Peptides against a protein of PDB entry 7BDX. Designs and how they scored, part 80

Target 1, 212 residues: chain A of PDB entry 7BDX
Amino acid sequence: EMGAAACTLLWGVSSSEEVVKAILGGDKALKFFSITGQTMESFVKSLDGDVQELDSDESQFVFALAGIVTNVAAIACGREFLVNSSRVLLDTILQLLGDLKPGQCTKLKVLMLMSLYNVSINLKGLKYISESPGFIPLLWWLLSDPDAEVCLHVLRLVQSVVLEPEVFSKSASEFRSSLPLQRILAMSKSRNPRLQTAAQELLEDLRTLEHN

## One batch from the design tools (peptide; aimed at target 1 T70 S120 N122)

Design b2_p24_5_s4 (made by RFdiffusion4, then SolubleMPNN; from b2_p24_5, 12 letters changed)
Fold by OpenDDE base, seed 4:
Structure b2_p24_5_s4 (fold): chain B 212 residues (1-212), chain C 212 residues (1-212), chain A 24 residues (1-24)
Amino acid sequence: as target 1 above (212 residues)
Amino acid sequence: as target 1 above (212 residues)
Amino acid sequence: MTVEKALEEGRERLLRPLAGREVQ
């Protein structure tokens, strides 16, 4: 219980850039993020099938951890730190996104996707995550999630890749051959305005790339 | 391990007034400080005799908690919060200071004494802690600690009481009758300059009160 | 490090970061 409470507070305050800088300026950051990855992985591995206990202390604790990672990645120096010093954590997040079944741990998936999106603002980060084995299949698998927020953040991450020619060109063939176009088109007609917009923007970006 | 890491980070960032305000502005603060007291008490009760495991995750976790309380109490709004909404935590800290043997959990005692000193900057806080049962005997018992930092912070807390006539007058008789004058005089001759100064200042304050 | 500096250096892209607080 106390761990979850402390982590939740840290999550809240980590929304501040100055707090992120303070976290990273200390000698504890590396260890913290190392253990973070381990803890998140342990949590996901402990899940019994598709059942997720949302209200458990462990769940809240892991949500807070993912929130902290997201907030750190929201800041330039935080992205740089994660990309340079916590690549194992990024690998863990990518792995866990692949391990979690559709509809399982939705909040955690959203936070992890948000963290990856934030990381992708850093060009090195974008390169790193996009070069991960199975990255493209992972995107499409995640896009099959029944949750609109999961799908939204997948679309945003896809858009981040598409908007960077240097990165997109490396996987353009695989990307185009596997693109779930019908799914994205369906999302562009969603009643969820955020999902609708994200899908429309991605479709526009893809059309632009085909004409160049 | 993760709990200790998160708490340690929260301790570090809580040195900022803005972070303290952010903690207190959330709906999680009350629960956090409630569990904090329980956790600290549980730790102290789990100690086997005089043995303290300084390097344990539990110890580090509790140190971080005490550090957070200290940092919160260092800020005006934090003191006000603790005094108004977390009196049980203050009671717990006072109790634990009485439960810990001389030389046991020195770092924790120092942090707890620092937190009480900070609380004493708030007049309501000073009144509250000084009116606690056994407060004066507790001060003298703590002043018997072999650790100079413990003694230093006891002297500071005593000074805080002495410097407030409204509070000191209520316990002046008991205070004077039990005052370990020889111990304080000895501390005024310490080679530790911080301890020496604190003892000298307290002696000066006491002399001033006798002549008024 | 500021976002502006990172953009100028070509290390970062002009994308809006997401706050983890949005899903608290």
Scores: peptide ipSAE 0.270, ipTM 0.828, DockQ to the pose 0.036
OpenDDE base, seeds 1, 2, 3, 5: peptide ipSAE 0.267, 0.269, 0.248, 0.268; ipTM 0.827, 0.828, 0.822, 0.828; seed 3 fails the geometry check

Design b2_p24_6 (made by RFdiffusion4)
Pose (drawn by RFdiffusion4):
Structure b2_p24_6 (pose): chain A 212 residues (1-212), chain B 210 residues (1-210), chain P 24 residues (1-24)
Amino acid sequence: as target 1 above (212 residues)
Amino acid sequence: EMGAAACTLLWGVSSSEEVVKAILGGDKALKFFSITGQTMESFVKSLDGDVQELDSDESQFVFALAGIVTNVAAIACGREFLVNSSRVLLDTILQLLGDLKPGQCTKLKVLMLMSLYNVSINLKGLKYISESPGFIPLLWWLLSDPDAEVCLHVLRLVQSVVLEPEVFSKSASEFRSSLPLQRILAMSKSRNPRLQTAAQELLEDLRTLE
Amino acid sequence: SDDLFTQTEEMTDKADETRPFERL
């Protein structure tokens, strides 16, 4: 209970750039981010499906961990630190997104997809994520999630890699062969404006790159 | 005059999340949200045989109080703090909406309805508002108001209550059927565009979940 | 006063944008 309360407080204060700089400056953040991935992996493996039932100081603990990782990656030196020091944590995040079934732990998936988008803002972070093993199959599969907030963060991550045609050129062929053009087109007609324009903007960039 | 000027200044700065977080600790020593409800209750009671005066120092004091409550409930930890600590203030807001006759204190009713919408964004806040005494009769009473802005913010709150699970097993199935569908339909053909679109949106949501 | 009212509307709109996330 005490452990989760401290992680929740750290999630609250981690929204500040001054606090994020202080976390990376203290010689204990490396251990914190290594054991964070182990705790997130342990939490996901412990779930035999079901849902989560807002597990008392268990789900709030991992949500605080993913929330901290997201708030750290939101700051320039935070996403720089993560791609240099905590590349194993990025592997764990990409692995746990594929390990989590559609509709299972939706809040954890959005926090994790938000952190991958934030790390992709760093040039090396974009290279590391896009060059990870089944990255393209993972993207099109996370789009098969019924939750609209998960689909929105997948499209935002796809738009981020698509916005760097140099990195996008390495993962060619499968981007044309396997992309769920129909699902992205359906998302360009959603009554939710943020999801609709995210898919509309991604479709504009996808059609423009195939011709230009 | 001085009290209203300081409250208006606080209403201006309360649009910042950093300021809202700073306000939530101050409620301990000076019961800011506890005495806010008393001041709002005292103001409406003082309008015995009369309606609003406006441009007054007293009118802008309560407007600033309701504006501050809205701007605090607009921040996630603000609406979380209100539903945990300031449930009495939420009672007062819901009570004063029913106590205010139609056409009386229109600006105050709109600001108050905006704060309730914001608190309803929090899961416990939605339960607390929808399970409050006389809540459905209050929605009907507020929709009988001639002012379009008040009707718009009632429809926005009703839309917030209609969306999300709320057990869904006839707990929300009866809430939808008990609404003034005729008045919502009349407001869907309204000559005020903002009101017409809110009633149209709400009607789509009522039909979608039927 | 009108400007403050508009700012309050903008803050309410921004709060509504966090709803899906908070309800997760």

Design b2_p24_6_s1 (made by RFdiffusion4, then SolubleMPNN; from b2_p24_6, 12 letters changed)
Fold by OpenDDE base, seed 5:
Structure b2_p24_6_s1 (fold): chain B 212 residues (1-212), chain C 212 residues (1-212), chain A 24 residues (1-24)
Amino acid sequence: as target 1 above (212 residues)
Amino acid sequence: as target 1 above (212 residues)
Amino acid sequence: MDELFQKTLENSEKAEEERPLLRL
């Protein structure tokens, strides 16, 4: 209980750039983000057995941790810190996104995907995550999710790869060969306007890259 | 482990007035401070049996909680919040200071005393804590501590009472009859310059109040 | 939770403005 309450308050205040700078300027940041990865990993490993209720203190705690990581990654110095000093946390997030089944832990997936998206704003972050083993298959696995918000944030991450020629050129062959075009076309017809727009824009970007 | 790390970061960032305002502006503050009191109470109740090592995750967690309360009380809106909405937490801190033996949990005592001192900056806070049952005996109990920092913060709290005529007048009879003058005189000869100064100033203030 | 999630989303949307203009 108390840990979840403290972490939830920390998440709320981490929306401020100055708070992110204060978190990172302290001697505690490395330890905090190391334990964050371990805590999220432990939680996801525990899910396969017991239906941990979505509203459990543990679920809220892990959700708040993912929110903090996302807010840190929203700031330039936070992205630099994560990519330079907490790569294991990024690897853990990528792994957890792979371990979770379609429809499982939707809200947590959204925050983790948002964190990766925020990291991908930096070219160094985008290079790091896109060069991760199994990254392209992971995107397609995540895009199979029935949840529109999960799919939206996957499409945003895919777009981050497509819009960066240096990154896209490295993966272009695998990307083109494995692209779930029918799934993306189905999303471009979604009733969710954000998902629809993101899928349309990605389809336009992909067509532009085929003509160039 | 993770709870202590999160709470330690929250403590660090709570040194900012804007962070305190953000903590209090959320819908989570009441719950957080309620559970804080319960958590500290549970910790102190567990100490009488097992020598919980000073460096335990639980000790660090409770220490960080007391630090957050202290930082909140350092801000005007934080004092107002505590005195209006979290009185049970103040009562808990007063109780815990009574339950702890001389020389026990020194660092925690210092933070709790600092929180009460910060609350005492407001006349409403000073009135609330000084009107607590057994407050004057509690001050003398705490002043028996062998630790100079504990004694220093007790003297500061005593001075807050003495410097406020409206508060001091209510307790003046009990205060004068129970004052551990020999203990304060011994502190005025301390090798600790801060303790020495605080004891000297309090003795001057007391002498001034006897002549007026 | 939902308010904090929304604030986190808004922060991620603002962070998109920091994308290098060199993107396609």
Scores: peptide ipSAE 0.281, ipTM 0.848, DockQ to the pose 0.298
OpenDDE base, seeds 1, 2, 3, 4: peptide ipSAE 0.279, 0.279, 0.279, 0.282; ipTM 0.847, 0.847, 0.848, 0.848; seed 4 fails the geometry check

Design b2_p24_6_s2 (made by RFdiffusion4, then SolubleMPNN; from b2_p24_6, 11 letters changed)
Fold by OpenDDE base, seed 4:
Structure b2_p24_6_s2 (fold): chain B 212 residues (1-212), chain C 212 residues (1-212), chain A 24 residues (1-24)
Amino acid sequence: as target 1 above (212 residues)
Amino acid sequence: as target 1 above (212 residues)
Amino acid sequence: MDELFQKTEENSEKAAEEKPFLRL
């Protein structure tokens, strides 16, 4: 309980850029983000056995950790820190997104995808994430999720790849050959306006890349 | 480990007034400070049996909690919150300061005393603390500590009482009759310059109150 | 830890400046 409460407060205050700077300016950031990855991994591994109560203190704790990572990645210095010093955490997030089944831990998936998206704002972060083994298959695995918010944040991450020619060119053949176009087209007809817009924008970006 | 790491980061960022405002502006502050008291109490109660390793993750966690309370109490809105909404936490801190033996958990004592001192900056907080049962005996018990920092922060709290006529007048008879004057005089000769100064100032304030 | 402790102490010292020291 107390750990989850403290971590949840830290998540709340990490929405401030000044707090992100303070978190990263201390000698404790490296250790914190290292243990964050381990804690998130342990939680996701524990799910393969028991239907963990999604509302458990443990779940709340891990959600707060993912929220902190996301908020750190929202800030330029936070992205730089994660990309330079916390690559293992990024690898862990990618791993966990692969390990989670469709519909499993939806809120955690959204937070992790948001963190990856925020990291992808940094070209070095985008390069690192996109060069991760199985990244393209992972995107399509995640797009199979029935949750509109999961799919939205996957589409945002896909768009980050598509909009960066240096990244997209390296994987363009694999990307085009495996692209779940029918799924994205279905999302462009979603009743969720955010998902609809994200899918439309991505389809426009993809069309632009076919004509160039 | 992770709880202690998160709480330690929260302690670090709580040095900011804006972070204190953010902590208190959320719906989670009441629950957090309620559980904080319980967690600190559980820790101190666990010490009566085993020589807990002072450097344990549990100790670090409780130190961070005490640090957060102290930093919250350093801010006007934080003092107001603690005095109005977290009196049980203040009662817990007073209890724990009584339960700890001289030389036991010195760092925690210092943080708790600092938190009480910070709360005592608010007249309502000073009234609440000073009207707590056994408060005057508690001050003298704490002044028996061999640690100069413990004694320093006790003297600061004593000075907060002495400098407030409305508070001091209510307990002046008990205070004067039980005052460990020889101990304070010994502290005024300390090699620790901070302790020496605090003891000298308190002795001056006490002399002023004898002549009025 | 010691740095956080020191910063906490410094904050308590600053908070003390907010106290109207009615020097008696």
Scores: peptide ipSAE 0.363, ipTM 0.852, DockQ to the pose 0.297
OpenDDE base, seeds 1, 2, 3, 5: peptide ipSAE 0.358, 0.359, 0.361, 0.361; ipTM 0.850, 0.850, 0.851, 0.851

Design b2_p24_6_s3 (made by RFdiffusion4, then SolubleMPNN; from b2_p24_6, 14 letters changed)
Fold by OpenDDE base, seed 4:
Structure b2_p24_6_s3 (fold): chain B 212 residues (1-212), chain C 212 residues (1-212), chain A 24 residues (1-24)
Amino acid sequence: as target 1 above (212 residues)
Amino acid sequence: as target 1 above (212 residues)
Amino acid sequence: MDELFEKTLENSERAEEERPLLQL
């Protein structure tokens, strides 16, 4: 309980840029993010077969950790820190997103995807994430999720790849050959306006890339 | 480990007034401080007979919690919150200071005493603390500590009582009858300049009260 | 939890404004 409460408060205050700077300016940031990755990994590994009570203190703790990472990645210096000094955490997040089944830990997936999206704003972060083995298959795996928010944040991450020519060109063949176009087209007809918009924008960006 | 790391970061960022406001502005503050008291109490109760490894993750966690309380109490709104909404935590801190032996958990004692001192800046806080049963004996018990920092923060808390006529008048008889004057006089000759100054100031304040 | 999630989302949306405008 106490750990989850403390992490939840830390998550709340990490919405501030000044707090992110304070977290990163300390000598404890590296250790914190290292243990964060391990803790998240341990939690997801413990899910093997049991419906973990989503409302457990442990789940809330991990959820708060993912929130902290996301908020850190929302800040320029936070992105720089994560990409330069917390690559193992990024690898862990990518792995965990692969290990989670569709509909499993949806809220955690959303936060992890948001963190990756935020990291992808940094070109170095986008390069690092996109060069991860199995990244493109992972995107399509995640787009199979029934949750609209999961799908939204996957589409945002896909768009980050598509919009960066230096990144997209490296994977364009694999990307185009495996693109779940019908799934994206279905999302462009979603009743969820955010998902609909994200799918439409991605389809427009993809069309632009076909004409060039 | 992870809980201690998160609490340690929260402690670090709680040095900011804006972070204290953010902690208190949330719906989670009450729960956090309630569990904080329980966690600190549980830790101190576990010390019964064993030299707990001072370097344990648990000790570091509790140390960080005490640091957070201290930093919250350093801010006006934080003092107001603690005195109005976290009285049980204040009672717990007073109890724990009584339960700890001289030389035991010195760093934790220092932080707890610092928190009480900060709370004592609020007249309501000073009243609340000083009206605690056994408060005056507790001060003298704590002044028996061989640690100069413990003694320093006790003297500061004693000074807060002495400087507030409304508080001091209620306990003046007990205070004067039990005052470890020889101990304070010895501290006024300390090689520790901070302890020396605090003891001298208190002796001056006490002399002023005898002449009025 | 939901409030913290929404704030985190808002931060992510704000972070999007830091993207280089791809001159399409």
Scores: peptide ipSAE 0.240, ipTM 0.840, DockQ to the pose 0.309
OpenDDE base, seeds 1, 2, 3, 5: peptide ipSAE 0.233, 0.236, 0.237, 0.235; ipTM 0.839, 0.839, 0.840, 0.839

Design b2_p24_6_s4 (made by RFdiffusion4, then SolubleMPNN; from b2_p24_6, 11 letters changed)
Fold by OpenDDE base, seed 4:
Structure b2_p24_6_s4 (fold): chain B 212 residues (1-212), chain C 212 residues (1-212), chain A 24 residues (1-24)
Amino acid sequence: as target 1 above (212 residues)
Amino acid sequence: as target 1 above (212 residues)
Amino acid sequence: MDELFQKAEENSRKAEEERPFLRL
């Protein structure tokens, strides 16, 4: 209980850029983010099938951790820190996104995807995560999720790849050969306006890249 | 480990007034400070005699909690919150300061004393804590500590009482009859300049009150 | 939780404004 409460407060205040700078300016940031990855990994590994204690203190704690990572990655210096000094955490997030089943830990997936998206704003971060083994298959695995928010954040991450020619060119053949086009087309007709828009924009960008 | 790390980061960032406002502006502050008191109490009750795991994760966690309370109490709105909404936490801090032996949990004592001192900046807070049963005996119990920092913060808290006529007048007879004058005089000769100064100032203020 | 989630989403949206190209 107390740990989850403290971590949740830290998540809340980490929405401020100045708090992110304060977290990173301290001598404890490296240790914190190292343990964060381990804690998230331990939580996901403790999940037995599809049964989730979504409302547990442990779940809340891990959600708060993922939220902190997301908020840190939303700030330029936070992205710089994560990409330079917390690559193992990024590796962990990528791994955990692969380990989670469709529909499993939806809120955690969304936070982790948001964190990766935020990291992807930095070209160095985008390069790092996109060069991760199995990254393209992982995107499609995640896009199989029934949750519209999961899919939205996957599409945003895919967009980050597509919009960067240097990144896209390295995986363009794999990307095109494995692209779940029908799934993205279905999302472009979603009743969720955010998902619909994200899918439409991605389809437009993909079409532009096919004509060039 | 992770809980202590998160709580320690929260402690660090709580040094900012804006972070204190953010902590208190959320819907979680009441719950957090309620659990904080319980956690600190559980820790102190788990101490078996004079043996302390000073370097444990649990110790670090409790120190961070006490540090957060201290930083919250350093801000006007934080004092207002504690005095209005977290009185049980103040009662717990007072109780735990009584339960701890001289030389026991020195760093925790210092943080708790600092928090009470910060609360005492608000007249309502000072009234509340000074009207607590056994408050005057507690001050003298704490002043028996061999640690100069503990004694310093006790003297600061005593000063807050002495400087407020409305508070001092209610306990003036008990205060004068039980005052460890020889101990305070010894502190006024301390090689610790902060302790020396605090004891000198208190002795001057006490002398001023005897002549009025 | 929902408020924190929304704030994280807002921060992610604000961070998106730092991207050099939002569309091709």
Scores: peptide ipSAE 0.253, ipTM 0.836, DockQ to the pose 0.311
OpenDDE base, seeds 1, 2, 3, 5: peptide ipSAE 0.247, 0.250, 0.249, 0.252; ipTM 0.834, 0.835, 0.835, 0.836; seed 3 fails the geometry check

Design b2_p24_7 (made by RFdiffusion4)
Pose (drawn by RFdiffusion4):
Structure b2_p24_7 (pose): chain A 212 residues (1-212), chain B 210 residues (1-210), chain P 24 residues (1-24)
Amino acid sequence: as target 1 above (212 residues)
Amino acid sequence: EMGAAACTLLWGVSSSEEVVKAILGGDKALKFFSITGQTMESFVKSLDGDVQELDSDESQFVFALAGIVTNVAAIACGREFLVNSSRVLLDTILQLLGDLKPGQCTKLKVLMLMSLYNVSINLKGLKYISESPGFIPLLWWLLSDPDAEVCLHVLRLVQSVVLEPEVFSKSASEFRSSLPLQRILAMSKSRNPRLQTAAQELLEDLRTLE
Amino acid sequence: TTDELFEKTEEMTEKAAEERPLEL
């Protein structure tokens, strides 16, 4: 209970750039981010499906961990630190997104997809994520999730890699062969404007790159 | 005059999340949200045989109080704090909406309805408002108001209550059937465009979940 | 001034509504 309360407080103060710089400056953050991935992996493996039932100081603990990772990656030196020091944590995030079934731990998936988008803002972070093993199959599969907020963050991540045609050119062929053009087109007609324009903007960039 | 000027200044700065977080600790020593409800209750009681005066120092004081409550509830930890600590203030807001006759204190009713919408964004806040005494009769009473802005913010709150699970097993199935569907339909053909669109949106949501 | 503050309050309410799916 005490461990989760401290992680929740750290999640609250981690929204500040001044606090994020202080976390990376203290010589204990490396250990914190290594054991964070182990705790997130342990939490996901412990779930035999079901849902989560807002596990008392268990789910709030991992949510605080993913929330901290997201708030750290939201700061320039935070996403820089993560791609240099905590590449294993990025591997764990990409692994846990594929390991989590559609509709299972939706809040954890959005927090994790938000952190991958933030890390992709760093040039090395974009290279690391896009060059990870089943990255393209993972993207199209996360789009098969019924939750609209998960689809929105997948489209934001796809748009981020698509916005760097150099990195996008390495993962050619499968981007044209396997892309769920029908699902992205359906998302360009959603009554939710943020999801609708995200898919509309991604479709504009996808059609423009195939011709230009 | 001085009290209202300081409250208006606080309403201006309360649009910042940093300021909202700073306000939530101050409620301990000076019961800011406890005495806010008393001031709002005292103001409406003082309008015995009369309606609003406006441009007054007293009118802008309560507007600033309701505006501050709304700006606090607009921040996630603000609406979380209100539903945990300031449930009495939420009772006062819901009470004063029913106590205010139609056409009386229109601007105050809109600001108060906006704060309730914001608190309903929090899961416990939605339960607390929808489970409050006389809540459905209050929605009907507020929709009988001639002012379009008040009707708009009632429809926005009703839309917020209609969306999300609320157990869904006839707990929310009866809430939808008990609404003034005729008045919502009349407001769907309204000459006020903002009101017409809110009633149209709500009607789509009522039909979608039927 | 009061009308401007009222508009700011509307903007803040819109922002809070956008944050709702993430919060829940």

Design b2_p24_7_s1 (made by RFdiffusion4, then SolubleMPNN; from b2_p24_7, 8 letters changed)
Fold by OpenDDE base, seed 3:
Structure b2_p24_7_s1 (fold): chain B 212 residues (1-212), chain C 212 residues (1-212), chain A 24 residues (1-24)
Amino acid sequence: as target 1 above (212 residues)
Amino acid sequence: as target 1 above (212 residues)
Amino acid sequence: LMDELFEKSLENSEKAAEEKPLLL
């Protein structure tokens, strides 16, 4: 209980840029983000055995950790810190997104995807994520999710790669062959307007890059 | 581990007034401070059985909680919140200061005393603390501590009462009869300059109030 | 609260997205 409450408050206050600077200006940031990855990994590994109630203190705690990472990555200095000093956490988030089944921990997946998206605003972060082993297979896996919000945040991450020619040129062949284009086309017909728009824009970007 | 790390970061950022406002502006502040008191109480009760390593994750966690309360009480809106909405936490801090033996959990006692001192800056907080059952016996108990920093922060709290005539007038007879004046006089001869000064000032204030 | 904090994280991620130059 108390750990989840403290972490939830830390998540709430981390929405401020000044708080993110304060978190990172301390000597504890490195240790905190290393243990964050381990804690999230431990939680995801425990899901195969015990029916962890989605509303458990542990679930709330891990959700708040993912929220803190997201809010830190929303700030320029936070992105720089994560990409320079906490790469193991980024690798952990990528791994956990692969280990979670479609429809499993939807809200957690959305926050993890938002954190990766925020890191992808930094060109160095975008390069690091997109050059990660199994990144394109991971996109295929995540785009199979029945949840529209998961798919939306995956499409945002894909768009971040596609909008950067220096990054996309290295993977363009694998992206074109290994993106579920039929699934993205189905999303462009979604009743969810945000998903529909994001899928349309991505399909337009991909077509533009095919003709160039 | 992770709970203590999150709480330690929350403590660090709570040194900012804007962070204190953000903590209190949320709907979770009440729940957080209620669980804070229970967590601190549980920790102090566990000390009689297990040799809790002073450097344990639990010790660090409770230390960070006391730090958060201290930082919240350092801000005007935080004092108002604690005195209006979290009186049970103030009662818990007073109780825990009574339950801890001389020389036990010195650093925690210092933070708890700092939090009470910060609350005592508010006249309503000062009234609430000084009118608490057993407050004067508690001052006697705490002034018996071998630790100079504990004694210093007790003297600061006593000075807050003595400097407020509206509060002191109600308890003046009990203060004069039940303060360890010989112990305070011994502190005024301390080699610790901060303790020496605080004890001298308090003895001067008490003499001034005896002649008026 | 979790939903309110989620929405704030979403808003922060949307604001952060505005920092990404659209390559025209």
Scores: peptide ipSAE 0.241, ipTM 0.805, DockQ to the pose 0.282
OpenDDE base, seeds 1, 2, 4, 5: peptide ipSAE 0.233, 0.226, 0.238, 0.233; ipTM 0.802, 0.801, 0.805, 0.805

